Peptides against a protein of PDB entry 5EIB. Designs and how they scored, part 302

Target 1, 366 residues: chain A of PDB entry 5EIB
Amino acid sequence: VDLEPGTMDSVRSGPFGQIFRPDNFVFGQSGAGNNWAKGHYTEGAELVDSVLDVVRKESESCDCLQGFQLTHSLGGGTGSGMGTLLISKIREEYPDRIMNTFSVMPSPKVSDTVVEPYNATLSVHQLVENTDETYCIDNEALYDICFRTLKLTTPTYGDLNHLVSATMSGVTTCLRFPGQLNADLRKLAVNMVPFPRLHFFMPGFAPLTSRGSQQYRALTVPELTQQMFDSKNMMAACDPRHGRYLTVAAIFRGRMSMKEVDEQMLNVQNKNSSYFVEWIPNNVKTAVCDIPPRGLKMSATFIGNSTAIQELFKRISEQFTAMFRRKAFLHWYTGEGMDEMEFTEAESNMNDLVSEYQQYQDATAD
Target 2, 366 residues: chain A of PDB entry 5EIB as posed
Amino acid sequence: VDLEPGTMDSVRSGPFGQIFRPDNFVFGQSGAGNNWAKGHYTEGAELVDSVLDVVRKESESCDCLQGFQLTHSLGGGTGSGMGTLLISKIREEYPDRIMNTFSVMPSPKVSDTVVEPYNATLSVHQLVENTDETYSIDNEALYDICFRTLKLTTPTYGDLNHLVSATMSGVTTCLRFPGQLNADLRKLAVNMVPFPRLHFFMPGFAPLTSRGSQQYRALTVPELTQQMFDSKNMMAACDPRHGRYLTVAAIFRGRMSMKEVDEQMLNVQNKNSSYFVEWIPNNVKTAVCDIPPRGLKMSATFIGNSTAIQELFKRISEQFTAMFRRKAFLHWYTGEGMDEMEFTEAESNMNDLVSEYQQYQDATAD

## One batch from the design tools (peptide; made by RFdiffusion4, then SolubleMPNN)

Design b2_p27_3_s4 (from b2_p27_3, 13 letters changed)
Fold by OpenDDE base, seed 3:
Structure b2_p27_3_s4 (fold): chain B 366 residues (1-366), chain A 27 residues (1-27)
Amino acid sequence: as target 1 above (366 residues)
Amino acid sequence: FVADPEILEEQVRIRQQRPDIIVINVA
């Protein structure tokens, strides 16, 4: 789905263009111009019914619909504004289905789009209310991984997107292969989301590999486990050591010993016990899939529900507040029919979310 | 982002393997 035709033409002309059904291409003509309000109230609102018709048709073709997986950027007007409009409308129509998102968080290190803090804050407000599971893919973290860990002097969108694709492949492994832990979206939610509003996940991947670098590094299970819990492998720009894990899922891929995985997972939990809440028993889940990812012998994917994720929201909130205090660019949003009050409501809800994470971080076993 | 060939390949794979999950890409 796009408000601009150019992206759709690129997809159609691309190597996968023939795999997509032509009827599942919904696009506008005007674009959102990096404005959430255009995506949510005007241009996106004109297109949303056409997307919902496709969603209904696809839903009717499903014998047992589990839910939805939406991928979008929170910095861009279409992904943020129209994406969250779609999430809201789908939630209204399918309240008993799981809404899962891959939400790309903006960073000034990756984009110079000035209004991204508005788009992100307004989007987070919608995601708190209307999603069940959100993977926070933070462009700040992706850039830092590419630059610091992968030693890429000038990270490209292709380098960032390679990390995203590897992570998406990893976190969906349990869904795609039979007999795994978290084999459906609802089981994932039950294991990962102890409190309904606290459904924002910090993903991580090991080994970290650049696009086109066939790192034939023979990784061991201990090395994968250690890297997976390293803050430098997290695709959200927060330090797990500044918070506590509410829940964790680890997904190993490749031919390895389940016993060795269990031993290493126990060792890493014991080593990092201070970074877990003590009042959620058995809050670490492990899965092993014998099918390695393409080009790797073994991998590990991390999903963390950590109170440290508040650092990501605080960063966005600080950027938002700095702009909003000046009323910078607000007329572009209000001119699309948005009320200025919605900015303050979105800011408040995000600050409440931060406070909720902090409350559970500070909670002790009674 | 959502038009990246690697992301699109992964989304197609998910959709093929899990027809019970509707995959939506918003650009």
Scores: peptide ipSAE 0.515, ipTM 0.920, DockQ to the pose 0.898
Fold by OpenDDE base, seed 2:
Structure b2_p27_3_s4 (fold): chain B 366 residues (1-366), chain A 27 residues (1-27)
Amino acid sequence: as target 1 above (366 residues)
Amino acid sequence: FVADPEILEEQVRIRQQRPDIIVINVA
C-alpha cells in the first residue's frame, strides 16, 4: 500500500512483482508528503476503504484467520498516518484477531525529514491502543550496527533493510515452522505481553552479517547466546542494562544441541539475573529450529519485552517536545483537519507508557 | 523500506508459509 504510484510500479517491475496479485496493489495519486495527518485524515482516508476491501477478500479466503502482520515506517506520512489508520480500522472490524506490527522508528541519522518526531509520536499513540504486538525496529540502532559493528563508513538503506529482513525472518521462525514455541500469534502474545499496553518488543539478531560478507565465522551456541543478549545486537536503540526484562523469547536456528542451548540460556539468565523482573516466573522462553537461515549455519534471534524500551520513547518525546513548543510545522497538520489537542493526547499517552515501564521496572515481589 | 527486495522476499515467504496471517505492507 502506498499513496504514491512510483513505489508500486517499482514492486511490480521488480523480481517479485509477479508473485503479488495485481488487485492487492493499492495506491493513491498524491503522497502524504511526510505528513501523518495527510496519511490519517485526508489522502489516506480516501484510500483506506479500497485497502479494507482487499483485506476483507483475503480474510474470507482464509479458513481460520489468525491475525494481521503490518509493516510500516513511523517517520513517513503514509506508513505512519495511513498505516495507523489501517490498524485502527482493522481492529474495529476484526477485534478478536491479533494485530502484529513491524514498526520502523525514525532517526535523524538516517533521514533529514524534520517532522518525523510528530509522525512517530502520533503513531505510537495509535500503536499503544490498537496493536497486540509491536516489534520496534529503530533506524538509530540499525545505523549504529552498520556503522560501529559492521564498520560500514556510509550505511545505505540496503544495509539497514538487510538487518530488518534477517530480524523479521528470525522472529517469525516459530510461526513458519511446525512444533515450535510461540507457534501462533496469540501464544506469542500470552508469553511475551504480561500487561496489554506493554507490547513493544526489542528484537535482536546474532550473528550480525552484512550483504556480501560471506566470511562470517559460524558462531558457537555460547557465542550466539552471549551476542543475543548484547545491547550491540539489539535493533532498538536502548540498553537492556538500564532496565529489566519482563519477558524474553530466544529463537535458535540451525543444527545444535538442545541441551547446550538450555545450559547456555540458564547461564545467561543467572549471570544477568539483576536485569530480569523476579515476579514473573519462567519469563524466558527458548525455541530451537533445525532449519538454519539462508547463508548461515546457525543464528539466534532475540525478542525482549524490556522496560529499557522507554529510552526509545523518551528520545522521540524529547524531539517531539522541542518542535511542538515552537509550534514548528504545526499548520501542516492542522490544515489537514487535526486539532492541537491530538498532539498533546499522543504525547501524554507516550509519557504514560514510559511511566508504566518505569513502574514495573521498580516493582518488587511482595 | 517496504519496497526493498529483501523485505519483500521475506514477506512473500511469511505469506506462503502462513496463509492464516494477512501481511500488509504500508510504504
Scores: peptide ipSAE 0.497, ipTM 0.909, DockQ to the pose 0.910
Fold by OpenDDE base, seed 1:
Structure b2_p27_3_s4 (fold): chain B 366 residues (1-366), chain A 27 residues (1-27)
Amino acid sequence: as target 1 above (366 residues)
Amino acid sequence: FVADPEILEEQVRIRQQRPDIIVINVA
């Protein structure tokens, strides 16, 4: 789905253009211009019914619909505004289905779009209310991984997207292969989301590999386990050591000893016990899939529900507040039918979310 | 982002392996 035809034309002309049904391409004539309000209230609102019609048709073709997986960017007007509109409308129509998202968080290190903090804040407000599980893929973290860890002098969107793809592949492994832990979206939500609003996940991946890297690195299970829990391997720009894990899922892929995985997972939990809440028993889940990822012998993917995710939201909030205090660019949003109060409500809800994470971080087993 | 070939490949794979999950890409 896009408000601009150009992206759809690129996809159609690309290697996958024939794999998508032609009727599943929904696009507008006018882009959102990096404006959430255009995506949510005007241009996106004109297109949303057409998307919902496609969703209904796809839903009718499913024998047992579990839910939805939406992938979007929170910095762009279409992904943020129209994406969250779609989430809301789908939630209204399919209240008993799981809404899963891959939400790409904006970063000034990656994009020069000045209004991204508005788009992100307005989007987070919607995601808090209308999603069941959200993978926070932070362009800040992706850039830092590419630059610092992968030693890429000038990280490209292709380099970032490679990490996203690897992460998406990892976190969806249990969904895609039979007999796994968290084999459905509902089970994932039940295991990962102890509190309805606290459904934002820090994904992580090991080993980190650059796009086009021919360097075959064999890693051991201990090395994978250690890297997977390393803050430098997190796709969200948060340090887990600054918070506590509410829940964790670890997904190992490749031919390895389940016993060795269990031993290493126990060791890493024990070593990092101070970074877990003590009042959620059995809050770490491990899965092993014998099918390795493409081009690797083995990998480990991390899904963390950590109170440290508040660092990401605080970053966005600080950027938002700096602009909003001056009413910078607000006329572009209000001109699309938004009220200034919606900005304040979105800011408030995100700050409440931060406060909720902090509350559970500070909670002891009483 | 959503138009990235690797992302699209992954989305296609997910959709093929889990037809019970509707995958939506918003650019």
Scores: peptide ipSAE 0.533, ipTM 0.929, DockQ to the pose 0.897
Fold by OpenDDE base, seed 5:
Structure b2_p27_3_s4 (fold): chain B 366 residues (1-366), chain A 27 residues (1-27)
Amino acid sequence: as target 1 above (366 residues)
Amino acid sequence: FVADPEILEEQVRIRQQRPDIIVINVA
């Protein structure tokens, strides 16, 4: 789905253009211009019914629909505005189905789009209410991984998108292969989301590889386990040591000993016990899939529900507040039919979310 | 982002392996 035809033409002309049904390409003629309000209330609102018709048709073709997986950017107007409009409308029509998202968080290190904090804040407000599971893929973290860890002098969108792809592949492993932990979206939600609003995940991947770099290094299960829990391997720019894990899923891929995995997972939990909440028993789940990822002998993917995710939301909130206090660019949103109150509500809800994470971080077993 | 070939490949793979999950890409 796009509000601009150019992206759709690129997808259609690309290697996968033939895999998508022509009728499943829904696009507008007028882009959102990096404006959430255009995506949500004007240009996107004109297109949303056409998308919903496709969604309904796809839903009817499913014998047993589990839910939805939406991928979008929170910095852009279409991904943020229209993406969240779609989420809201789908939630309304399918309230019993799981809404899962891959939400790319904006960063000033990656994009010069000045209004990204507005788009992100307005989007997070919608995601808090209308999603069951959200993988926070943070362009700040992706950039830092590319630059600091992968030693890329000038990280490209291709380099960032490679990390996104690896992460998506990793976190969906249990869904894609039979007999795994979290084999469906609902089981994932039950294991990962102890409180409905606290459904934002910190993904991580090991080993980290750049596009076109084949790591010939044989990793061990101990090395994978250590890297998976390292803050430098997180796809969200948060330090897990500044918070506590509510829940964790670890997904190992490749030929390895389950016993060794269990031993290393126990060791890492014991070593990092201060970074877990003590009042959620058995909050770490481990899966091993014998099928390695493409080009690797083994990998580990991390899914963390951590109170440290508040660092990401605080960063966005600070940027939002700096602009909103000056009413900078606000007329572009209000001109599309938004009320200034919606900005205040979105800011408030995000701050409430931060406060909720902090509350559970500070909670002790009685 | 959503037009990236690697991302599209993963989305296609997910859709093929889990027909019970509707995959939506918003650009």
Scores: peptide ipSAE 0.510, ipTM 0.916, DockQ to the pose 0.901

Design b2_p27_4_s1 (from b2_p27_4, 13 letters changed)
Fold by OpenDDE base, seed 4:
Structure b2_p27_4_s1 (fold): chain B 366 residues (1-366), chain A 27 residues (1-27)
Amino acid sequence: as target 1 above (366 residues)
Amino acid sequence: SSIIELYVGLGPFGSILLEEYMGELYS
């Protein structure tokens, strides 16, 4: 779904364009112009019914619908505004289904779009209320991985998208292959989300490889396990050492010993025991899939529900507050029918979320 | 059991993401 028709033509003409049903391409005539309010109240609102009709048709064709997976950008007006509108409308129509999102967080390192902090904050407000699980894919982290870890002097969107793709493939492994841990969205939510509002995940991937790099480092299970818990491998710009893990899932792919995986996972938990909450027993889950990712012999994907994710929200909040105090660009949003109070409510809810994470970080076992 | 996947507002580079992701899924 896009408000800009040019993106849909690129997907249709691409190698996988035939995998999508022609009727499942929904596009507008005019983009949201990086404005959440255009995506949510005007341009996006005009298109939302057409998308919902497609969703209904696809839902009727499913024997057993688990839920929805939405991938969107929180920096752009369509992904942020229309994406969150769709989430809200789908949640309303399918309240018993899981809403999963891959939400790409904006960064000034990647984009010069000044209003991205508004779009992100307004989106996070909706995601807190209307999603069951959200993978935070942070452009800040992706840029830092490309620049520092992969030593790319000029990271491209292709380099960032490769990391996103690898991460998305990794976290969906258990959903795609039968007999795995967290084989459905509901089981994932039950294992990963101890509190309804605290459903934002830090994903991570090992090994980190750039697009077109044939340097597939054959990592060992110990190396994979160490790397997946390294802050440098996190796709969210947070240091897990500054918080505590509520829950963790580790997804190994490739031919490896389950025994070796279990031993290494136990070792890494023991080494990092101070970074786990003490009051959630068995809060680390491990899955092994024998099918490696493309071009790799083995990989590990990390899903962390950590209180350290508050660092990401604090960053966005600081950027938001710097503009909002000056009422910068607000007229572009209010002119689309948005109330200024919605900005204050969104800021408040995000600050409440940060406070909730901090509360559970500081909580001790009674 | 089925999951409905939506891709919303991925912008001009969304096609690259989808191509890579679908390439990983169908490899």
Scores: peptide ipSAE 0.561, ipTM 0.927, DockQ to the pose 0.847
Fold by OpenDDE base, seed 1:
Structure b2_p27_4_s1 (fold): chain B 366 residues (1-366), chain A 27 residues (1-27)
Amino acid sequence: as target 1 above (366 residues)
Amino acid sequence: SSIIELYVGLGPFGSILLEEYMGELYS
């Protein structure tokens, strides 16, 4: 779904364009212009019913619908505004279904779009209320991985998207292959989300590889396990050592010993015990899928529900506040029918979320 | 059991993301 036709044409003409039903391409004539309010109240609102019709049709064709998985950018007007509108409308119509999102967080290191903090803050406000689980894929972290870890002097969108795709593939492994832990979205939510509002995940992937890197070094299970828990492997720009894990899932892919995986997972938990809450028993889940990713012998994907994720929200909040205090660009949003009060409500809700994470970070087992 | 996947507002580079992701899924 996009408000800009050109994006859909690129997908249709791509190597996988045929895997999508032609009728499942919904697009507008006018883009959101990086404005959340255009995506949410005007241009996106005009298109939302057409998308919902497609969703209904697909839902009716499903024998057992688990839920929805929405991938969107929080920096752009369509992904942020229309994406969150769709989430809201789908939630209203399918309240008993799981809403899962891959939400790409904006970064000034990656984009020069000045209003991204508004779009992100307004989106987070909606995601807190209307999603059951949200993977935070942070362009800040992706850029830093590409630059610092992968030693790419000029990270490209291709390099970032490779990391995103590997991560998305990793976290969806259990959903795609039968007999795995977290084999459905509901089980994932039960295992990962101890508190309904605290459903923002920090994903990570090992091994980190760039697109076109021919040196496929097969890592060992110990190396994968160690790298997966390394702060430098996190796809969200936060340091897990500054917080505590509420819950963790690790998804290993490839031919490996379950015993070795369990041993290494126990070892890494013991080494990092100070970074876990002690009052949530059995808060680390491990899955092993025998099918490796393309081009790799083995991988590990990390899903962390950590209180350290507040660092990501604080970054966005600081950027938002710096703009909002100046009333910078507000007329672009209010001109689309948005109330200025909604900015304040969104800021408040995100700050409340940060406070909630901090509360659970500071909580002791009484 | 099924999941409905939506891709919304991925922008000009969204096609690259989808290509990479679908390549990983259908590899």
Scores: peptide ipSAE 0.559, ipTM 0.926, DockQ to the pose 0.850
Fold by OpenDDE base, seed 5:
Structure b2_p27_4_s1 (fold): chain B 366 residues (1-366), chain A 27 residues (1-27)
Amino acid sequence: as target 1 above (366 residues)
Amino acid sequence: SSIIELYVGLGPFGSILLEEYMGELYS
């Protein structure tokens, strides 16, 4: 789904364009112009019914619908505004189904779009209420991985998207292969989300590799386990050492010893026990899939529900506040039928979310 | 058991993401 026809044409003409049904391409004629309000109240609102019709048809064709997975950018007006509108409308129509998102968080290191903090904050407000699981794919972290870890002097969108793709593939492994831990979205939610509002995940991937620099050298299980818990491998710009893990899932792929994986996972938990909450028993789940990812002998994907995610929200909030205090570009949003009060509500809800994470970070077993 | 996947507003580089992701899924 896109409000810009050119993007849809690129996908449709691409090597995998045939995977999508032609009728499942829904697009507008007028882009959201990086404005959340255009995506949510005007151009996106005109298109939403057409998307919902497609969703209904797909839902009717499913014998057992688990839920929905939405991938979107929170910096752009379509992904942020229309994406969150769709999430809201789907949630209203399918309240018993899981809403999962891959939400790409904006960063000034990656984009010069000045209104991205508005789009992100307004989106997070919607995601807090209307999603069950949200993978935070942070362009700040992706850029830092590319630049610092992968030693790419000028990270490209291709380099960032490679990391996103690897991460998305990793976290969906259990959903795609039978007999795995978290084999459905609901089980994942039960295992990963102890508190409904605290459903924002820090994904991580090991080994990190750039596009065109495939690491053919297999890492060892100990190396994978160590890298997976390293802050440098997190796809969200948060240091897990500044918070506590509420829950963790580790997904290993490739031919390896389950015994060795279990031993290393136990060792890393024990070594990092101070970074876990003590009042959630058995809060680390491990899966092993014998099928490696493309071009790798083995990998490990990390899903962390950590109170350190508040660092990401604080960053966005600070950027938002700096703009909103100046009323910078506010008329672009209000002119699309948005109330200024919605900015204040979104800011408040995000600050409440940060406070909730901090509360559980500081909580002790009673 | 099925999941409906939506890709919304990925911008001009969204095709790259989809190509790589689908390449990982269908390899």
Scores: peptide ipSAE 0.555, ipTM 0.926, DockQ to the pose 0.838
Fold by OpenDDE base, seed 3:
Structure b2_p27_4_s1 (fold): chain B 366 residues (1-366), chain A 27 residues (1-27)
Amino acid sequence: as target 1 above (366 residues)
Amino acid sequence: SSIIELYVGLGPFGSILLEEYMGELYS
């Protein structure tokens, strides 16, 4: 779904364009212009019913619908505004279904779009209320991984998208292959989300190797396990060492020993025990799929529900506040039918979320 | 059991994401 027709043509003409039904391409004629309000109240609102009609049709074709998975950018007006509108409308129509999102967080390191903090804050407000699980894919973290770890001098959107794709494939592995841990969205939510509002995940992927260091060393389970828990491998720009894991899932892919995986997962938990909450028993889950990802012998994907994710929200909040105090560009949003109060409500809810994470970070076992 | 996947506002670069992701899913 896009408000810009040119994007849809690119997907349709692409190698996988035939996988999508022609009727499942919904597009507008006028872009959101990086304005959440255009995506949410005007241009997106005009298109939302057409998308909902497609969703209904697809839902009717499903024998057992688990839920929805929405991938969107929080920096752009369409992904942020229309994406969150769709989430809200789908939640209203399917309240008993799981809403999962891959939400790409904006960063000034990747985009010069000045209003991205508004779009992100307004989106997070919606995601807190209307999603059951949200993977925070942070462009800042992706950029840093590309630059520092992958040693790419000038990271491209293609380089970032490769990381996103690998991560998305990794986290969805359990959903795609029968008999795995977290084989459905509801089980994933139950295992990963101990508190309903604290459903924002820090994803990570291993291996992350620079092309020059791709010595054909067969990655080992210990190396994968160590790397996926490394703060530098997190796809969200926060340091897990500054918080505590509420829950963790690790998804290994490839031919490996379950025993070795279990041993290494136990070892890494023991080494990092100070970074886990002690009052949530069995808060680390491990899955192993024998099917490796494309081009790799083995991989590990990390899903962390960490209180350190508040660092991401604080970053966005700080950027938001700096703009909002100046009333910068507010007229672009209010002119599309938004109330200025919606900005304040969104800021407040995000700050409340940060406070909630901090509360659980500081909580001790009684 | 099925999951409905939506891709919203990924922009011109989102096609690359979709191609790579779908390539990993269907490889």
Scores: peptide ipSAE 0.556, ipTM 0.927, DockQ to the pose 0.818

